# Peptides against a protein of PDB entry 3PBP, part 20

Target 1, 203 residues: chain A of PDB entry 3PBP
Amino acid sequence: LNEKDLNLILNKSLVMYESLDSTTDVIVKRNVIKQLQFVSKLHENWNSRFGKVDIQKEYRLAKVQGPFTINPFPGELYDYTATNIATILIDNGQNEIVCVSFDDGSLILLFKDLEMSMSWDVDNYVYNNSLVLIERVKLQREIKSLITLPEQLGKLYVISDNIIQQVNFMSWASTLSKCINESDLNPLAGLKFESKLEDIATI
Target 2, 203 residues: chain A of PDB entry 3PBP as posed
Amino acid sequence: LNEKDLNLILNKSLVMYESLDSTTDVIVKRNVIKQLQFVSKLHENWNSRFGKVDIQKEYRLAKVQGPFTINPFPGELYDYTATNIATILIDNGQNEIVCVSFDDGSLILLFKDLEMSMSWDVDNYVYNNSLVLIERVKLQREIKSLITLPEQLGKLYVISDNIIQQVNFMSWASTLSKSINESDLNPLAGLKFESKLEDIATI

## One batch from the design tools (peptide; made by RFdiffusion4, then SolubleMPNN)

Design b2_p29_3_s3
Fold by OpenDDE base, seed 3:
Structure b2_p29_3_s3 (fold): chain B 203 residues (1-203), chain A 29 residues (1-29)
Amino acid sequence: as target 1 above (203 residues)
Amino acid sequence: SVEETKKKLETKKKIGEFFVKRMTEELAK
């Protein structure tokens, strides 16, 4: 964490807090408030060693949110099992794509469209847990692992039994990044969301 | 700023809605 990251987290937490209204679930309200309190404390004590220790202790009380959903879920994958997950950066900021592999050899590329908070004192907390489907890539191979390199934006390496393949989705992800950063969705219209697959090495 | 962050989050939400609509239509074919 750096100051910039902390400021972003604080701003996100503030936005979440401001989005609360009378129709918001009580559990959600409580959770968002707790997160804001924590982040605010973290911000106030950022340069304090003592504050950092206390913050770390409090952070350990937070849990990762419950299960994610995929929307829409491809019906063809209903009987298959997810095998691997990876997160791929698409720019030098905070924009990223989530990739999940299945035992049929499929990859799905997913977008995090909603801000998710940590879970505070609630088991199985679920809020804004939806990931949105962008693309399905059929490799028709048994996928053993997914590898990403931080210095390579929009690239995913897929390791199967006998081959390493690169999935490059910057053809559309660059536009997506621009849309997010400029707050303009117009460039998405008519865009083809098709990643490029390339064989890198035979194992 | 908070406002900039809000704008970005709103944009992401709209993008999500775009993808849901698009992929729902695609999967229905």
Scores: peptide ipSAE 0.608, ipTM 0.948, DockQ to the pose 0.916
Fold by OpenDDE base, seed 5:
Structure b2_p29_3_s3 (fold): chain B 203 residues (1-203), chain A 29 residues (1-29)
Amino acid sequence: as target 1 above (203 residues)
Amino acid sequence: SVEETKKKLETKKKIGEFFVKRMTEELAK
């Protein structure tokens, strides 16, 4: 975690806080407030040794939300089980794609369209836990693992049956990144969301 | 800034809606 990341987290937390209104669920309100309090404290004590200790304690109290949902969910995958998950950066900022593999050899590329907060002192907290389907890639292999390299944007390495394959989705992810950063959706119109699959090595 | 972050989040939300619509249509074919 660096200062830039912390600032972004703080800003996100502030935005979430500001989005609270009379229609917001009480549990959500509490959770958002707790997160903001934590992040604010973290920000205030960023350079403080003492602050780091306190942050660690509070961080331990936070939990990741429960399972996410996929929208829309491919009907063909209903009977299959997710096996691996990976997050791939698509730019030098914080934009990322989530990839999930299934035991049928499918990969799905997912977009996090909503901000998902941590869970604070609430069991089974679920809010903004949806991911959006971008693309399905059928590998027709048993996927053993997913690997990402931080220096390689928009690339995912898939290990299956002693073969390493690269999934490259920068053909569309670069445009997506631009759309996010510039707050302009126009470039998405007519864009094909088709990733490139390439064999890299046999292991 | 907070405003910029807000704008970004709103954009992401709209992008999500775009994808949902697109993929729903695709899966229905």
Scores: peptide ipSAE 0.609, ipTM 0.948, DockQ to the pose 0.934
Fold by OpenDDE base, seed 4:
Structure b2_p29_3_s3 (fold): chain B 203 residues (1-203), chain A 29 residues (1-29)
Amino acid sequence: as target 1 above (203 residues)
Amino acid sequence: SVEETKKKLETKKKIGEFFVKRMTEELAK
């Protein structure tokens, strides 16, 4: 975590806070406020000329929320179970794609269109937990592991029993990154969301 | 800035809506 990342987290938390209104669920409101308070304190201490205050206690109160939903969910996957998850960076600006594998050999590529906060002192907190489906890739293999390399943008390595395959989605992810960064969706209209699959090695 | 972040988040939301629509149509085929 660097100063830039911290600033972004703070700004995101502020935006979430500002989105609160009279119609917001009380639990959500409380959670967002706690999130902002924590991040603000962290930011304050980060920039402080004085010794950093120990915020470990507060941090330990935070939990990862779940479960998550996928929208739309492919009907063919209803009978199958998710096996692996990975996050892949698509640019240097923290834009990312989430990948989930299933026991039928399918891989889905997902977009985080909403900001998710940590859960604070609330069990089973769920808010903005929907991921958006971009692409489904049918590998028809038992997927053992998903590996990403930070220096390789938009690439996912899929490890099966006997083969390592690379999924490269930069053909569309580069455009997606540009759309996000420039706040322009126009380039998406004619874009094909088809990733390239390549065999890398036999194992 | 906060405003820039807000704009980015709004863009992401719109992108999400785009994908939902597109993939819903694709899955219906």
Scores: peptide ipSAE 0.607, ipTM 0.948, DockQ to the pose 0.919
Fold by OpenDDE base, seed 1:
Structure b2_p29_3_s3 (fold): chain B 203 residues (1-203), chain A 29 residues (1-29)
Amino acid sequence: as target 1 above (203 residues)
Amino acid sequence: SVEETKKKLETKKKIGEFFVKRMTEELAK
């Protein structure tokens, strides 16, 4: 965590707070407020030696939200189990794609379209936990692990029994990154969301 | 800035809607 990251988290928390209105669920309101309070305190004490202990205690009260939902969920994957998850950077500005593998050998590439807050003093808090489906890649192999390299944007390495394969989705992810950063969706309309699969090595 | 962050988040939301629509149509085929 660096200052830039902290500022971003703070800004996100502020945006979430400002989005609260009379129609917002009370639990959501409470949660967003608590997160903002925590992040604000963290920001205030970023360079302070004394604030570290109290921050740690408060952090222990926060929990990660429950399971994510995928929208739309491919019907073919309904009976299959997720096996691995990876997050892949698509730019240097913290935009990411989430990849989930399934035991049928499928990979799904997912977009975080909503900001997910931590859960504060609420059991089973669920809010903004939806991920959006971008692409399904069928490998037809048992996927053992997913590996990412921070220096390689938009690339995912899939390790199966006998082969390492690279999934490269920069063909569309570069455009997606641009759309996010420039707040312009126009380039997405004609874009093909098809990743490139390549064999890298035999194991 | 907060305003820039807000704009980015709104954009991401719209992108999400775009993908949902697109993939829903694709999966229906």
Scores: peptide ipSAE 0.610, ipTM 0.948, DockQ to the pose 0.923

Design b2_p29_4_s3
Fold by OpenDDE base, seed 4:
Structure b2_p29_4_s3 (fold): chain B 203 residues (1-203), chain A 29 residues (1-29)
Amino acid sequence: as target 1 above (203 residues)
Amino acid sequence: SELEKVKKQLETKKQIGKFLIKKQIEKEK
């Protein structure tokens, strides 16, 4: 985490806070406020050693949100179980794709269209927990693990029983990144969301 | 401002989500 990232997180938290209104659930309001307070304090004390210690204590009270939903959920996967999850960066601006594998050998690539906050002292906190389906890739293999490399944007390595395969989705993710960064949806027109699959190594 | 930029980006992401959902629905037809 650097200053630029922290500023982004702060701004996101501010936007989330500003979106609160009278119709917002009280628990959500409380959670968003707590997160904003935390991030603000973190920002203010970024260079303060003592401030960092206090912030770390507060951070330990936060939990990862769950469960999540997929929209739309592929009907063919209804009877299958998710096995692995990975997050892949698509640019240097914190835009990312989420990938989930299933025990039928399928991969789904997902987009976070909504901002999710941490859970602050609330059990089973759920808000903005939906991910949007981009693409389903059928590998027809038992997927053992998913690996990502920070220096390799838009690439996912899938490890099965005897092979490592690379899923490369920069063909569409680069455009997606551009759309987000420039706040322009026009480049999405005609875009095909088809990833490239390549065998990398036999193991 | 940086805040306004972030607001625009977040809105764009929401719109992208809607776009993607629409695309999936079209594929299922």
Scores: peptide ipSAE 0.632, ipTM 0.946, DockQ to the pose 0.901
Fold by OpenDDE base, seed 2:
Structure b2_p29_4_s3 (fold): chain B 203 residues (1-203), chain A 29 residues (1-29)
Amino acid sequence: as target 1 above (203 residues)
Amino acid sequence: SELEKVKKQLETKKQIGKFLIKKQIEKEK
């Protein structure tokens, strides 16, 4: 975490805070406020050489939010179980794609279209927990693990029984990244969300 | 401002989400 990252987190938290209104659930309000307070303190501590802020207690109270939903959920996967999850960076600006594997050998690539906060002093907190389906890739293999390399943007390595395969989705993720970073949706028109699958090595 | 930029980006992401959902629906037709 660097200053730039911290500023981004702070700004995201501020935006979340600003999105609160009279119709917002009280629990959500409380949670968003707590997160903003924490991040603000962290930011203050980061910028202050003389000031000491003890944020350890608050940090310990923070938890990962509850279960996620997928929208739309592929009907074909209804009877199958998720086996692995990975997050893949698509740029240097913290934009990511989430990948989930299933026991039928499918991979789904997911987009975080909504900002999710941590859970603060609330068990089973759920808000903005949906992920959007981008693509389903059928491998027809038992997927043992998913591996990502930070230096390789938009690439996912899938390990099965006897093969390592690479899923490369930079063909569309680069455009997606550009759209986000420039706040311009125009490049999405006509974009094909088709990842490239290739065999890398036999195990 | 940086805040406004982030706000715009988050809004863009939200719109992308809607776009993607529509694409999936169209694909299933």
Scores: peptide ipSAE 0.633, ipTM 0.946, DockQ to the pose 0.903
Fold by OpenDDE base, seed 1:
Structure b2_p29_4_s3 (fold): chain B 203 residues (1-203), chain A 29 residues (1-29)
Amino acid sequence: as target 1 above (203 residues)
Amino acid sequence: SELEKVKKQLETKKQIGKFLIKKQIEKEK
């Protein structure tokens, strides 16, 4: 975590706070307020020893949200179990793709279209927990692990029984990144969401 | 401002999500 990242988190929390209105669920309001309060304190005390203990205490009260949903969920995967999850950076601005593997050998690439906050003092808090399906890649192999390299944007390494394969989705992720960063949807027109699969090594 | 930029980006992400959902639905048809 660096100052830039913290600023981004703070701004995201502020945006969420500003979106609250009379129609917002009370639990959501409380959670968003606590999130903002925490992040604000963290920002205030950045590179300072002051309040560090309190920050740690408050952080312990925060939990990750419950399970996320996938929209749309591939019907073919209902009978299968998720095995691995990875997050792949697509730029230097914290834009990322989520990848989930299944025991049928499928990979799904997912987009976080909504900001997901931490849960504060509420068990099973669920808000903005949906992820959007971008692409399904069928490897038809037993996926043992997913590996990412921070220096390699938009690349995922899949380790199976006998091979290591690279999934490269920068063909579309670069455009996606551009759209987000520039707040322009125009480049999405005609974009194909098809990743490249390459064998890297035999095990 | 940086805040406004973030607001725009978040809105863009929402719109991208809707776009992607539509695309996926089209693929399933």
Scores: peptide ipSAE 0.635, ipTM 0.947, DockQ to the pose 0.909
Fold by OpenDDE base, seed 5:
Structure b2_p29_4_s3 (fold): chain B 203 residues (1-203), chain A 29 residues (1-29)
Amino acid sequence: as target 1 above (203 residues)
Amino acid sequence: SELEKVKKQLETKKQIGKFLIKKQIEKEK
């Protein structure tokens, strides 16, 4: 976590806070406020040892939300089980793609279109927990592990059946990143969401 | 402002989500 990342988190938390209105659920309001309070404190005490200790304590009180949903969920995967999950950065601005593998040998690439907060002292907190289906990649083999390298944007390494394969989705993720960063949807027109699969090594 | 920029980006992400959902639905038909 660096200053830029912290500022981004703070701004995201502020936007979430500003999105609260009279129609927002009380539990959501409470949770968003607690998130903002935490992030604000983190920002204020960024260079303070004392502040860091307090922040660590507060951070331990937060937890990840419950399970996310996939929209639309591919019907072909209803009877299959998710086996692995990975998050892949697509730029240096914290934009990322989520990948989930299934026991049928499928990979799904997912987009977080909504900002998710941590859960603060609320059991079964669920808000903005949906992920959007971008692409399904069928490997037709048992996927044992998903590996990402931080310095390699838009690349996922899949370990299965003694083979390492690379899934490269920068062909569309670069455009997606541009759209987000520039707040312009026009480049999405005609974009094909097709990743490249390549064998890297046998193990 | 930086805040406004982030706000716009988050809104853009929402719109992208809607776009992707529609595209996926169309693909399944």
Scores: peptide ipSAE 0.633, ipTM 0.946, DockQ to the pose 0.943

Design b2_p29_4_s4
Fold by OpenDDE base, seed 2:
Structure b2_p29_4_s4 (fold): chain B 203 residues (1-203), chain A 29 residues (1-29)
Amino acid sequence: as target 1 above (203 residues)
Amino acid sequence: DELKKVKEKLETKKQIGKFLVERQKKKME
């Protein structure tokens, strides 16, 4: 965490706050406000020299949200169980793709289209917990683990019993990144969301 | 303005999400 990251988090929290209206659930409103208050205080008290923030203990009690939902959920996966999860960077601006593997050998690539706040003093808080389905990649093998390398954007390594495979989705992720960063949706038209699967090594 | 930029990015992400959902729905038909 650095000052730049903190600024981003603050701005995101501000945007979330500004999105609140009279129709917003009271619990959501409270949670978003607490999130903003916390982040604002962090920002205010940030000591860049030492990378430290002095904050009240109460704010440290925030919890992560869960569970996530997938939209749309592939019907074929209803009877299968998620086995692994990974987050893959697609640029240097913190844009990411989420990947989930299932015990049928499927990989789903997911897009986080909404910001998710922490849970503040509310058990089982759920808001903006949906991820959007981009692509399903079917592997005919049992997936043991998912590995990402920070220096390799848009690449996921899938480890199975006897093989390491690379999923490369920069063919579409680069465009996606550009769309986000430039606030331009035009390049999405006609874009194929098909990742490249390649065998890297045998185990 | 940094805040403006963040707002734009977040809005763009939302729109991308909608786009992707519709695309997937069509594929599932």
Scores: peptide ipSAE 0.625, ipTM 0.949, DockQ to the pose 0.907
Fold by OpenDDE base, seed 5:
Structure b2_p29_4_s4 (fold): chain B 203 residues (1-203), chain A 29 residues (1-29)
Amino acid sequence: as target 1 above (203 residues)
Amino acid sequence: DELKKVKEKLETKKQIGKFLVERQKKKME
């Protein structure tokens, strides 16, 4: 974590807090408030010189939110099981794509359209836990692992039994990044969400 | 304003999500 990251987290937490209204569930309100309190404390206690924050014991009990949903869920994958997950950066502004592999050899590329908070004090906290389906790539291979390289934006390496393949989705991710960063949806019109698949090496 | 920018990005992401969902639903028909 660096100061920029902390500022971003704080701002996101503030936005979540400001989104609370009379219709918001009490559990959600409590959770968002606790997260904001935690992040605020982190920000206040941030030592930029050492890159450290004194975290109070009371805030150490936060955990990752529960199961995620995929919207829409590909019907063809109902009978298959997810095997791997990876997150791929598409720009330097922390925009990212989530990739999940399935045991049928499929890859799904997913978009986080909603901001999620950590879970505080509630065991089964679920809020904004959806991921949006962008693309399904069928490899028809047993996928053993997914690898990403931080310096390579919009690229995913898929390792199967005898081959390493690269999935490159910058053809559409660059536009997506631009849309997000500029708050302009116009470039999405007519955009094709088709990734490029390339064989990199034989194992 | 940094906060304003974050708000705009988050809102844009929501709209993108809606767009993508509708696109996929149509594709699945």
Scores: peptide ipSAE 0.625, ipTM 0.950, DockQ to the pose 0.936
Fold by OpenDDE base, seed 3:
Structure b2_p29_4_s4 (fold): chain B 203 residues (1-203), chain A 29 residues (1-29)
Amino acid sequence: as target 1 above (203 residues)
Amino acid sequence: DELKKVKEKLETKKQIGKFLVERQKKKME
C-alpha cells in the first residue's frame, strides 16, 4: 500500500458514500459509512515518509464480502460447481478481470462493474457483489489450478490434467481498459470478446 | 480533480457492465 493506492481507496469510498440516499438500506448505509471512516482515518494518519499508517485494532476486524453473483449466469453451468478463482490485471492501473473455473471444464471471464466495500458489522454482508459475464471458454478438462503472473497483463495460465494452457484476452481487454481509463464506451462497439487459447507445456 | 476522475471511471465501469449483460443475454437467446 502506498500513497497513491490509499488516495484511490479513499476516493472510491467517498464515491460510495455519496451514492447513498434515503432509499439505501440501513445496513448498507452503515457499512459504507464505516468503510469511509476507516479509510479516512488511514489517510489522516498516513506517514508518507515511511509509507506506513497506524491502524487501530478495532478497524482490523473488517472482512471481505461473501459470495459473488454472476450476471447473467450461464444456464449450462447451473448444475456445476466453481473450482478455482483468479484475478488478472489488464493494465498498469487497477483494472482487472476475474476468472472462475467450473468442474465441467468451463472458464468464465468476469468484469467487476460495481465497487465493493469490505464487510464490517454484518455477517454475510452482500452489496454490489455482482460480476458480469464477459466470455465463457470451454476447455473440457478438469481444471486443477489457475495461475497469473503480474508482469503478464491479460494472461491466465490454466493447469488441467497434464497440460498448461495460456488464455490471452488482451485482444479485447486492452480496449476495455482504454474505455475505462478514458471514460469512453465507443470502442466497445463491435468488439469481439474472444480470448486466445494456447497450449504451453505438457506436465 | 482526482475524485472526479474516480467518479468517471466508476460510472464508466457501471455502464460497461450494463452493456456486457445485455450482450450476453442476447447471445444466450
Scores: peptide ipSAE 0.625, ipTM 0.949, DockQ to the pose 0.921
Fold by OpenDDE base, seed 4:
Parts: C-alpha cells; structure tokens; sequence
Structure b2_p29_4_s4 (fold): chain B 203 residues (1-203), chain A 29 residues (1-29)
C-alpha cells in the first residue's frame, strides 16, 4: 500500500457510506460504517505513523466476502464447476478484469461494476457480490492454471495440457479503460467484446 | 476534488455494468 492507494480506498469507502439511505439493510449499514471507520483510522495512522498495532488487530477481524455471483450467468455453465480465478490489470489506474475458468474448458471475463467491502463481524455477509459477464471464451481443454503478468496489460496466460495460450482482450479493454477514466460511455456502443486467443508454447 | 473524481468513476462503472448486462441478455435471446 502507498498513499495513493490508501486515499483511493478511503474515497471508495466514503462513497459507499454516502450511498447509505433509509432503504439500506441494517446489516449493510453496519458493515459499511465499520469499513469506513477502519479505513479512516488506517489513513489517520498512516499520516501520523502511529497506532499500527491497533490497526492490524482490527484488520484481523475482517473477512473476505463471499459467495459471488455472475450476471448474467451463462446457462451452459450451470452444471460445470469453477476451477481457477485471476485478476488482470487493463491500465495503470487500477482498472481490472476478473477471469474465471470452468472444468468444461470455458473462460469467462468479468467486470466488477460495484464496490465490495470486507465483512466485519458478520458471518456470510453478502452485498454487491455480483460480477458482470463480458465474454465467454471456449478453449475446449482442461485448464490447469491462469497466469497474469503485471507488466502485460489485458493479457492472460492459460496453462492446459501440453500448451500455454494467451488470451488478449486489449482490443476492447483499452476502450473500456478509456470509458471509465473519462466517464464517457459513448465508445461502448460499437465495441465488440471479442478476445484474441494465441498459442504461445507447448509444454 | 479527488472524492468527486472517485464518485464519477464509480458511477461510470455502474453504468458500464448495466450496459454489459443488457448486451449479454440480448445475445442470449
């Protein structure tokens, strides 16, 4: 974590807090408030360089949220099981795509359109847990591993039996990144979400 | 204002999500 990252986390937490209203579930309200309190304290301590121990203790109480859903879920994958997950950066501004593989050899590329908080003192906390389906790529082979390289934006390496393949989605991800950063949706209208698949090496 | 920029970005992401969902639904029809 650096100062820039911490500021971003704080601002995101503030936005989440400000989004709370009378219609928000009480559990969600409580969780978001705890999240904001933690991040605010972290930010304060970061600036003062004091109280790190207390922050660490509070962080231990937080849990990763789950489960997650996919919207819309591809009907063809209903009977199959997810095998791997990876996160791929698409720019230098922390915009990212999530990829999930299934045991039928499918890859789904997902967009995180909503912010998720950590779970605070709540078992099975679920809020904003949906990821948006962008594209399904059918590899028709057993996927063993997903690898990403931080210096290679919009690229995913898929390891299967006897082959390493590259999935390159910068054809659409560059436009997506631009839309996010400029707050302009117009470029999306004619955009095709079709990734390129290339064989890189045999194993 | 950094907060304003973050708000705009988050709102944009929400709108993108809606766009993508609708697109996928149409594709599945």
Amino acid sequence: as target 1 above (203 residues)
Amino acid sequence: DELKKVKEKLETKKQIGKFLVERQKKKME
Scores: peptide ipSAE 0.625, ipTM 0.949, DockQ to the pose 0.910

